# Ledger of designs, part 98: peptides against a protein of PDB entry 4Y8H

Target 1, 196 residues: chain A of PDB entry 4Y8H
Amino acid sequence: TSIMAVTFKDGVILGADSRTTTGAYIANRVTDKLTRVHDKIWCCRSGSAADTQAIADIVQYHLELYTSQYGTPSTETAASVFKELCYENKDNLTAGIIVAGYDDKNKGEVYTIPLGGSVHKLPYAIAGSGSTFIYGYCDKNFRENMSKEETVDFIKHSLSQAIKWDGSSGGVIRMVVLTAAGVERLIFYPDEYEQL

## One batch from the design tools (peptide; made by RFdiffusion4, then SolubleMPNN)

Design b2_p26_5_s3 (from b2_p26_5, 19 letters changed)
Fold by OpenDDE base, seed 5:
Structure b2_p26_5_s3 (fold): chain B 196 residues (1-196), chain A 26 residues (1-26)
Amino acid sequence: as target 1 above (196 residues)
Amino acid sequence: DEERERYEKEFTERALALFLESSSRY
């Protein structure tokens, strides 16, 4: 898996590959690793597919309850709920999660939650088995307050490199763009990114 | 706004952790 989320001028973009594995078998099945937990709060998931799906479902329910009582939750609140679930289950859970969201007050925010269940706020985050191959590339090419187009290109190139080197990553590249204007889904196929 | 922040903190602290297992991997 290769996942990432990047803050930019107008909000935040999440990106992920779509490869799924069962045991040692690599399947060409397209899996959505970008999951909605609130209108403009999403997450990237790596590790156990079912476990991280269950966690995301719990968070989504929690945020729905919050919304009914107090209005729209912050991205930080969502990240805290993820952190609690991951931390309390860390001994039995394989999960790497990136939480990203947009609101008018805080704009785009990214929180990374690695295997241990800690939480870290960052301008951008990368995770999954493919991320180990692109730390240097991302560090050199990330810039604050990029345009939407620049950010899409940055994510596309980053994930393309991760997929190139990581046998557990592949398929399509999916993105979700979160801004004041709403939510936009993007998809890029191997023929579009393999030549990068 | 401060009241909202207090509510968010309090609500988050009530989150319930559940044990989960799966064989599929990303």
Scores: peptide ipSAE 0.065, ipTM 0.609, DockQ to the pose 0.018; fails the geometry check
Fold by OpenDDE base, seed 3:
Structure b2_p26_5_s3 (fold): chain B 196 residues (1-196), chain A 26 residues (1-26)
Amino acid sequence: as target 1 above (196 residues)
Amino acid sequence: DEERERYEKEFTERALALFLESSSRY
């Protein structure tokens, strides 16, 4: 898996490959590793598909409950809920999660929750097995306050590089753009990103 | 912040998720 989330001028973009591995077999299946937990709060999931889905479902429920009682949660609140779940279940959980969201007050925010259940706020985050191959690239090429287009390109190039080296990454590249304007879903196919 | 803290405390008290074993991985 290769996942990332990147803050930019107008919000945040999440990106993920779609490859799924079952045991030692690479499944020819397009999976959605970008999961909505609130209108403009999403997460990228790596690790156990079932475990991370369960976590996301629980978070979504709690954020709905939160909303009904206290109004729209911040991205930080969402990240905190993820963190608590991951931390409390750290002994039995294989999950790497990136939480990203947008609101008018805080704009785009990214929180990474690695194994162990810590939480870190970052201008961008990468995770998954493919991320190990692109730390250098991302560090070199990330810029703050990029445009949407620049950010899409950055993510596309980054994930493309990750996929080239990581056998557990591949398929389509999915993105979710979170801004004041709303939510936009993007998809890029191998023929598009492999040529980068 | 207070609402968040109260909610997080309540959540933590109830936080125990059951996870299913799966060979599927991302």
Scores: peptide ipSAE 0.080, ipTM 0.595, DockQ to the pose 0.020; fails the geometry check
Fold by OpenDDE base, seed 2:
Structure b2_p26_5_s3 (fold): chain B 196 residues (1-196), chain A 26 residues (1-26)
Amino acid sequence: as target 1 above (196 residues)
Amino acid sequence: DEERERYEKEFTERALALFLESSSRY
């Protein structure tokens, strides 16, 4: 898995590969590693698909309840819920989660929640087995307040490199763009990103 | 901050309970 989320001048973009692995088997099955927990709060999931799906379902339900009582939650609130669930279940949970969201007050925000249940607010985050290959690239090439197009390109190039070297990553690259304008879903196929 | 954390934990626990209860009905 290769996942990342990047803040930019107008919001935040989440990106993920789609390869599924079961044990040592690399499946051609396309999976969705970008998961909605609220209208403009999403997460990237790595590790156990079942475990992280369960956590995301609980968070989504929590945020729906929160919304009905208190209004739209902040991205920080969502990250806090993820953090609590991951921390409380750390002994029985394999999860690497990146939470990203947009609201008018805080703009785009990214929170990374590695295994163990800590939470870290960052301008961008990468995770998954493929991320180990692109720490240097991302550190060198990330800039704050990029345009949408620059950010899409940054994510596309980053994930392309991760996929190139990580056998557990591949398939399509999916992105979700969160801005004041709304939610936009993007998809890029191997014939495009492999040429980068 | 500590009070906020306790509140969030309690809310999460309530949500989890309700989620599990709701899921068992399907």
Scores: peptide ipSAE 0.018, ipTM 0.534, DockQ to the pose 0.016
Fold by OpenDDE base, seed 4:
Structure b2_p26_5_s3 (fold): chain B 196 residues (1-196), chain A 26 residues (1-26)
Amino acid sequence: as target 1 above (196 residues)
Amino acid sequence: DEERERYEKEFTERALALFLESSSRY
């Protein structure tokens, strides 16, 4: 898996590959690793598919409850819920989660929840088995306050490189763009990104 | 902020789900 989320001028973009592995086998199933937990709060998931799905479901439920009682939750609130679930279950959990969201007050925000259940707020985050191959590239090429197009390109190139070297990554690249204007889903196919 | 803190505290007091590791991975 290769996942990332990047803050930019107008919000935040999440990106992920779609490959799923089962045991020693690579499945051809296209898996959506970008999961909605609230209108403009999403997450990227790596590790155990079942575990991370369960976590996301619980978070979504709690954020719905939060909304009914307190109004729209912040991205930080969502990240806190993820953190608590991951931390309390760290001994029985294989999960790497990136939480990203947009609101008018805080704009785009990214929180990474690595194994162990810590939480870190960052301008951008990468995770998954493929991320090890692109730390250098991302560090060199990330810039604050990029345009949407620049950010899409940055993510596309980053994930393309991750996929190139990581056998556990592949398939399509999916993105979710979160801005004041709303939510936009993007998809890029191998024929495009393999040539980068 | 105060509301968030109260909610998070309440959430922590609730039973957290236990997870089973899957053979499927991302």
Scores: peptide ipSAE 0.061, ipTM 0.617, DockQ to the pose 0.019; fails the geometry check

Design b2_p26_5_s4 (from b2_p26_5, 13 letters changed)
Fold by OpenDDE base, seed 1:
Structure b2_p26_5_s4 (fold): chain B 196 residues (1-196), chain A 26 residues (1-26)
Amino acid sequence: as target 1 above (196 residues)
Amino acid sequence: SAAEEAYNKAFTEKALKLFLESQKRY
């Protein structure tokens, strides 16, 4: 798995590969690792697909209840819920989760929740087995306040490199763009990124 | 599978319980 989320001028973009693996085996299944937990709060998931899905489901439910009582939750609130669930279940959980969201007050925000259930707010985050191959590239090429197009290209190139070297990553690259204008879903196929 | 769904449900319920406990703690 290779996942990332990147803040930019107008909001935040989440990106993920789609390869599904079971142990040492690569499955011919496309998995969506970008999961909505609120209108403009999404997460990237790595690790146990079933466990992280369950966590995302409960967060989504919680945020729905939150909204009915208090209005739209902040991205920080969502990250806090994820953090607590991951931390309290850390003994039985293999999960790396990136939470990202947009609101008019805070703009685009990214929170990473690695194994163990800590939480870290960052301008951008990468995770998954493929992330180890692209820390250097991302550090070198990330810039604050990029345009949408620049950010899409950055994510595309980053994940392309991760996929190139990580046997557990591959398939299509999916992105979700969160801005004041709304939510946009993007997809890029191997022929579009393998030659980068 | 049905077994997987049952497992996921149980996990979610456990997660919720633990979350609620954490909220009481903090």
Scores: peptide ipSAE 0.024, ipTM 0.546, DockQ to the pose 0.034
Fold by OpenDDE base, seed 2:
Structure b2_p26_5_s4 (fold): chain B 196 residues (1-196), chain A 26 residues (1-26)
Amino acid sequence: as target 1 above (196 residues)
Amino acid sequence: SAAEEAYNKAFTEKALKLFLESQKRY
């Protein structure tokens, strides 16, 4: 798995590969690693697909209840819920989650929740087995307040590099763009990103 | 403000606690 989320001038973009691995098996089946927990709050999931899906379901439900009572939750609130669930279940949970969201007050935000259930707010975050291969690239190429196009390009190149080296990453690159304008879903196929 | 942030954090924590407690019952 290779996942990342990047804040930019107008919001935040989440990106992920789509390869599924079960044990020693590698499948190029399209797997959605980008999960909606609220209209403009999404997450990237790595680790146990079942475990992280369960957590995401709980968070989504909580945020729905929250919204009905208190209005739209902040991205920080969502990250806090993820953090608590991951922390409380850390002994039986394999999860690396990146939470990203947009709201008018805070703009685009990214929170990373690694194994153990800590939470870290960052301008951008990378995770998954493929992330090991792109720390240097991302550090070199990330800039704050990029345009949408620059950010898409940054994510595309980053994930492309991760996929090149990580056998557990591959398939299509999916992105979700969260801005004031709404939610946009992007997809890029191997024939395109492999040439980068 | 710092006070608003503290209040919001406390509120979120209480809400989460209640939610988690409710989940234990089901």
Scores: peptide ipSAE 0.023, ipTM 0.606, DockQ to the pose 0.015
Fold by OpenDDE base, seed 4:
Structure b2_p26_5_s4 (fold): chain B 196 residues (1-196), chain A 26 residues (1-26)
Amino acid sequence: as target 1 above (196 residues)
Amino acid sequence: SAAEEAYNKAFTEKALKLFLESQKRY
């Protein structure tokens, strides 16, 4: 898995590959590594598919209840719920989660929750087995307040490199753009990103 | 608030336990 979320001028973009590994079997699927937990709060999931799905489902339900009682939750609130679940159950979970969201007050925000259940607010985050190959690239090329197009390109190049070197990453690159304008889903195929 | 945090913690703990148990059946 290769996943990342990047804040930019107008919001935040989440990105993920679509490869799934089950034992020795590798499959390129439209894996839902980008998961909605609220209208403009999403997460990237790595590690155990089952564990992270369970966590995301709980968070989604919690945020729905929250919304009915208190209104739209902040991204920080969502990240806090993820953190609590991951930290309190760290001995029983294999989960690496990046939480990203947009709201008018806080704009785009990214929270990374690595194995162990700590939480870190960052301008961008990378995770998954493929992330180890792109720390240097991302550090060199990330800039704050990029345009949407620049950010898409940054994510595309980053994940392309991760996929190139990580046998557990591949398939399509999916992105979710969260801005004031709404939610936009993007998809990029190997024929495009392999040439980068 | 502290009360909100306590509520969220209790909710998440209970929810996770129930969910994990339910997932074991599938």
Scores: peptide ipSAE 0.027, ipTM 0.620, DockQ to the pose 0.019
Fold by OpenDDE base, seed 5:
Structure b2_p26_5_s4 (fold): chain B 196 residues (1-196), chain A 26 residues (1-26)
Amino acid sequence: as target 1 above (196 residues)
Amino acid sequence: SAAEEAYNKAFTEKALKLFLESQKRY
């Protein structure tokens, strides 16, 4: 798995590969590693698919109830709920989660929740087995307040490199763009990104 | 607000309990 989220001028973009691994088998099935928990709050998931899906379902339900009572939750609130669930279950949970969201007050925000259940707010975050190969690349190429197009390219190149070196990553690259204008879903195929 | 925080905490604790119970069963 290779996942990342990047803040930019107009919001935040989440990105993920789609490869599924089960034991010794590699399948190029489209796996939903980008998961909606609120209209403009999403997460990237790595680790146990079943466990992280259960956590995301709980968070989604929580945020729906929250919204009905108190209005739209902040991205920080969503991240705190994820953090608590991950921390309390850390002994039985393999999970790396990136939470990203947009609102008019805070704009795009990214929170990373690595193994152990800590939470860190960052301008951008990377995770998954493929992330180890692209720390240097991302550090060199990330810039604050990029355009949408620049950010898409940055994520595409980053994940392409991760996929190149990580056998557990591959398939299509999926992105979700969160801005004031709404939610946009993007997809890029191997024939395009393998050439980068 | 304090009320929101209390609600969030209570909900999270309940959800966590349910999650743990479900994992024990399946």
Scores: peptide ipSAE 0.039, ipTM 0.640, DockQ to the pose 0.018

Design b2_p26_6_s1 (from b2_p26_6, 14 letters changed)
Fold by OpenDDE base, seed 3:
Structure b2_p26_6_s1 (fold): chain B 196 residues (1-196), chain A 26 residues (1-26)
Amino acid sequence: as target 1 above (196 residues)
Amino acid sequence: MISEEVRAELKASNEALREAALAAAA
């Protein structure tokens, strides 16, 4: 798994590969590593598929309840719910989650929740097994307030590098763009990103 | 900027996830 979320001038973009592993079987299939928990609050999931799916489902439920009572939750609120679940269940979870969202007040925000259930607000975050290969690249190439196109390219190149070296990453690169304009889904295929 | 302390924690977490993924795929 290679996942990341990047704040930029107009909001935030989440990105993920699509490779799945079931036991010793590796498949390059479309997966939902990018998961919606609210209209413009999404997460990137790494680790146990079952664990992270359960967490995301619970968060989505809580955010729906929140919305019905208080209106649209902030990204920070969503991250807090994720953090609570991950921390309280840390002994039984294998999960690395990035929470990203957009709202008019806070613009694009990224929160990363590593193993153990801490939470960190960052301008961008990377996680998953492939992330170990791209710390240097990301630190060198990330810039604040990039354009949408620059950010897409940054994520595409970053994940391409991760996939190149991580046998547990591959398939298509999916992105979700969260801005004032709405939600946009992007997909990039190996024939394109392998040539980068 | 990401502080060194936070980066260290994130690296440790992601490395653990890498090891777990490799073990699961083996």
Scores: peptide ipSAE 0.443, ipTM 0.859, DockQ to the pose 0.798
Fold by OpenDDE base, seed 4:
Structure b2_p26_6_s1 (fold): chain B 196 residues (1-196), chain A 26 residues (1-26)
Amino acid sequence: as target 1 above (196 residues)
Amino acid sequence: MISEEVRAELKASNEALREAALAAAA
């Protein structure tokens, strides 16, 4: 798994590979590792599929309940719910979560929740087994307030590098763009990104 | 931009997850 979320001038973009491992079998399936928890609040999940799916489902429920009573929650609120679940259950969870969202007041925001259930607000975050190979690349190439196109390219190149070195990453690269304009899904295929 | 302390924590977390993933795939 290789996942990341990147703030940029107009919002935030989440990106993920699609490779799925089932036992000893590795499938290049079109898997959506980007998970919606609210209209413009999404997350990237790494670790146990069961654990992270359960967490995301609970968060989605709470945010829907929140919305019905108080209106649209902030990304920080969503991250707080994730953090509470991950921290309180840290002894039984194998989960790395990146929360990303957009709202008109705060613009694009990224919160990362590593093992143990801490929370960190960052301009960008990477996670998953492939992330270990691209820390240097990302730090060297990330810039604040990039354009949408620059950010897409940054994520595409970053995940391409992660996939190149991580046998547990591969398939298509999916992205979700969150801005004032709405939600946009992107997809990039191996024939394209392998040549970067 | 990102503090070294936070970077170290995130790196350790992701490495642990990587090792877990490799073990699960074995």
Scores: peptide ipSAE 0.439, ipTM 0.859, DockQ to the pose 0.716
Fold by OpenDDE base, seed 5:
Structure b2_p26_6_s1 (fold): chain B 196 residues (1-196), chain A 26 residues (1-26)
Amino acid sequence: as target 1 above (196 residues)
Amino acid sequence: MISEEVRAELKASNEALREAALAAAA
């Protein structure tokens, strides 16, 4: 798994590979590593599929209840719910989660929740098994307030590098763009990104 | 912008996930 979220001039973009591994075989299926928990609040999931799916489902439910009572939650509120679930259940969870969202007041925000259930607000975050291979690349190439196109390219190149070295990553690269204009879904195939 | 302390924590977490992923999806 290779996942990341990057704040940029107009909001935030989440990206993920689609490979799934079960036992002795690799499947390049469309894996739901980018998961909606609210209209413009999404998460990237790594670790146990069952654990992270359960967490995301609970968060989505909580945010729906929150919305019905108090209005649209902030990204920070969503991250707080994720953090609480991950921290309180840390002894029984294998989960690495990146929370990303957009709202008009706070613009694009990224929160990363590593093993153990801590939470960190960052301008960009990388996680998953493939992330270990791209810290250097990301540090050298990330810039604040990039354009949408620059950010898409940054994520595409970063995840491409991660996939090259991580046997647990591959397939298509999916992205979700969150801005004032709405939600946009992107997909890039190996024939394109393997040449980067 | 990202402190070394935070970076170290994130690296450790992601490395643990890498090891776990050798037998799993992530």
Scores: peptide ipSAE 0.443, ipTM 0.859, DockQ to the pose 0.532; fails the geometry check
Fold by OpenDDE base, seed 1:
Structure b2_p26_6_s1 (fold): chain B 196 residues (1-196), chain A 26 residues (1-26)
Amino acid sequence: as target 1 above (196 residues)
Amino acid sequence: MISEEVRAELKASNEALREAALAAAA
């Protein structure tokens, strides 16, 4: 798994590979490592598929309840719900989650929740087994307030490098762009990103 | 921009996930 979320000038972009494992078999299936929990609040999931799906489902439910009572939740609120679930259940969970969202007040925000259930607000975050290979690249190439195109390129190159070296990552690269204009889904195939 | 302490925590987490993923794929 290789996942990341990056704030930029107009919002935030989440990115993920699509490789999954079934037992000892590796499959390059399009999967929902990028998961919606609210209209413009999404998460990147790493670790146990079952654990992270359950957590995301619970968060989505809580945010729906929140919306019905108080209106649209902030990204921070979503991250808080994730954090509470991950921290209180840390002994029984294998989950690394990046929460990213956009709203007009706070613009794009990224919160990362590593194993143990801490929460950190960051301008960008990387996670998953492939992330170990791209810390240096990301630190060198990330810039604040990039354009959409620059950010897409940054994520594409970053995940391409992660996939190159991580046998547990591969398939297509999926992205979700969250801005004032709405939600945009992008997909990039190996023939393209392998050449980077 | 990201503190060294936070980065270390994140690296440790991701390394643990890598190990788990490799074990699951074996």
Scores: peptide ipSAE 0.446, ipTM 0.862, DockQ to the pose 0.772

Design b2_p26_6_s2 (from b2_p26_6, 12 letters changed)
Fold by OpenDDE base, seed 2:
Structure b2_p26_6_s2 (fold): chain B 196 residues (1-196), chain A 26 residues (1-26)
Amino acid sequence: as target 1 above (196 residues)
Amino acid sequence: MISEEVRKELLEANQALREAAEAAAK
């Protein structure tokens, strides 16, 4: 698995590979790695598919309830719910979750929730088995307030490198763009990103 | 019907939501 979320000038973009592999731990990886929990709040999931799906379902429910009572929740609120659930289940949960969202007040935000259930607000985050191969690349190439196109390219190149070295990553690269304009889904196939 | 484990998780999540909402309202 290779997942990431990147804030940029107009919002935030989530990206993920699509490979499903076998193996003791790998067999339990999520297939739908980009998951909606609210209109413009999404997450990237790595680790146990069943566990992270349950967490995401619970978060989605709470955010729906929150919306009915208080209006649209902030990305921070969503991250807090994720954090609490991950922390409370840390002994039984092998999951890394990246929460990303957009709203007019806070613009694009990214929160990473690694194993253990801590929460960290970052300009961008990477996770999954493939992320170990691209920390250096991302650190070198990330810039604040990139354009949409620059951010798409950054994610595409980053995930391409991760896929190149991580046998547990591959398939198509999926992205979700969250901005004031709405939600946009992108897909890139191996013949496109393997040449990068 | 939901399990007691899920019920517990929902309660914890609700608490987190309340705290976050209160913080955001300030």
Scores: peptide ipSAE 0.027, ipTM 0.599, DockQ to the pose 0.020
Fold by OpenDDE base, seed 5:
Structure b2_p26_6_s2 (fold): chain B 196 residues (1-196), chain A 26 residues (1-26)
Amino acid sequence: as target 1 above (196 residues)
Amino acid sequence: MISEEVRKELLEANQALREAAEAAAK
């Protein structure tokens, strides 16, 4: 798995590969690792598909309840809910979560929640088995306040490198763009990103 | 699927989750 979320000038973009594995078998099926928990709050999931799906479902429910009582939650609030779930269950869960969201007040924000259940607010975050291979590239090439196109290219190149070296990553690259204008879903196929 | 043990622990965290969300919103 290779996942990342990147803040940019107009909001935030989440990106993920689609490869999934069952034991030693690599399944070349499409796996959605980008999950909506609120209109403009999404997460990237790494680890057990079932475990992270359960976490995301619980978060989504709590955010729906929160919305009905208090209004639209902030990205920080969503990250806090994720953090609490991951921390309280860290001994029983294998989950790495990146939370990303947009609102008019805070713009695009990214929170990373590694296996230990800590939470860190960052301008961009990478996770998954493939992330090990792209720390250097991302550090060198990330810039704050990039355009949408620059950010898409940055994520595409980063995940392409991760997929190149990580046998547990591959398939299509999916992205979700969160801005004031709304939510946009993007997809890029191997024939395109393998040439980068 | 997620184990029943983990499900139980996650569900028992509901109150703490709500409190955390409320605190973060303030």
Scores: peptide ipSAE 0.015, ipTM 0.389, DockQ to the pose 0.023
Fold by OpenDDE base, seed 1:
Structure b2_p26_6_s2 (fold): chain B 196 residues (1-196), chain A 26 residues (1-26)
Amino acid sequence: as target 1 above (196 residues)
Amino acid sequence: MISEEVRKELLEANQALREAAEAAAK
């Protein structure tokens, strides 16, 4: 798995590969590792598919209740719920989660939730087995306040590099763009990004 | 709709929700 979220001038973009594994076998499927928990709050999931899906379902439900009582939650609020769930279940949970969202007040924000259940706010975050291969590349090439196009290219190149080195990553590259204009889904196929 | 298994874990997350709501209300 290779996942990442990147803040940029107009908001935030989440990106993920789609490869899934069954035992020792790798299946190239259109698997969605980008999960909506609110209109403009999404997450990237790595680790146990069942565990992380359950966490995301719980967060989504809580944010729905929150919305009915207090209005639209902030990205920080969503990250806090993720953090608490991951921390309380840290002994039996194998999960890496990146929370990203956009609102008019805070703009694009990224929070990373490692295995221990801590939470860290960052300009961008990477996770998954493929992330170990691209820390240097991302550190060198990330810039604050990039354009949408520059950010898409940055994520595409980063995940392409991760896929080249990580046998557990592959398939299509999916992205979700969160801005004031709304939500946009993007998809890129191997024939395109393998040439980068 | 969420499963009953998820509903069990929802009860454990109530504290975080309340704390977040209190922080947001400030």
Scores: peptide ipSAE 0.036, ipTM 0.603, DockQ to the pose 0.020
Fold by OpenDDE base, seed 3:
Structure b2_p26_6_s2 (fold): chain B 196 residues (1-196), chain A 26 residues (1-26)
Amino acid sequence: as target 1 above (196 residues)
Amino acid sequence: MISEEVRKELLEANQALREAAEAAAK
């Protein structure tokens, strides 16, 4: 798995590969590792698909309840709920989660929740087995306040490199763009990103 | 069906949300 989220001038973009593993074999089935927990709050999931899906479902449910009682939650609030669930279950979870969201007050925000259940606010975050191969690349190429197009290219190049070296990553690259204008879903196929 | 373990997690998450809401209202 290779996942990342990047803040930019107008909001935040989440990105993920789609490869899954079945037993000892790799399957290139399209798997959505980008999960909506609120209108403009999403997460990237790595590790156990079943465990992280359960956590995301719980968060989504509670954010709906929150909205009915208090209005639209902040990205920080969502990250706090994720953190609590991951921390309380840290001994039984194999999970890396990146939370990203947009609102008019805070703009685009990214929170990373690694194994152990800590939470860190960052301008961008990477996770998954493929992330180990692209820390250097991301550090050299990330810039604050990029345009949408620059950010899409940055994520595409980063995940392409991760997929190149990580046998557990592959398939299509999916992205979700969160801005004041709304939510946009993007997809890029191997014939495009393998040439980068 | 929701397991007892999941119910427990939901209750804990709900408490966290309420605390976050109170903090945001200050």
Scores: peptide ipSAE 0.054, ipTM 0.630, DockQ to the pose 0.019

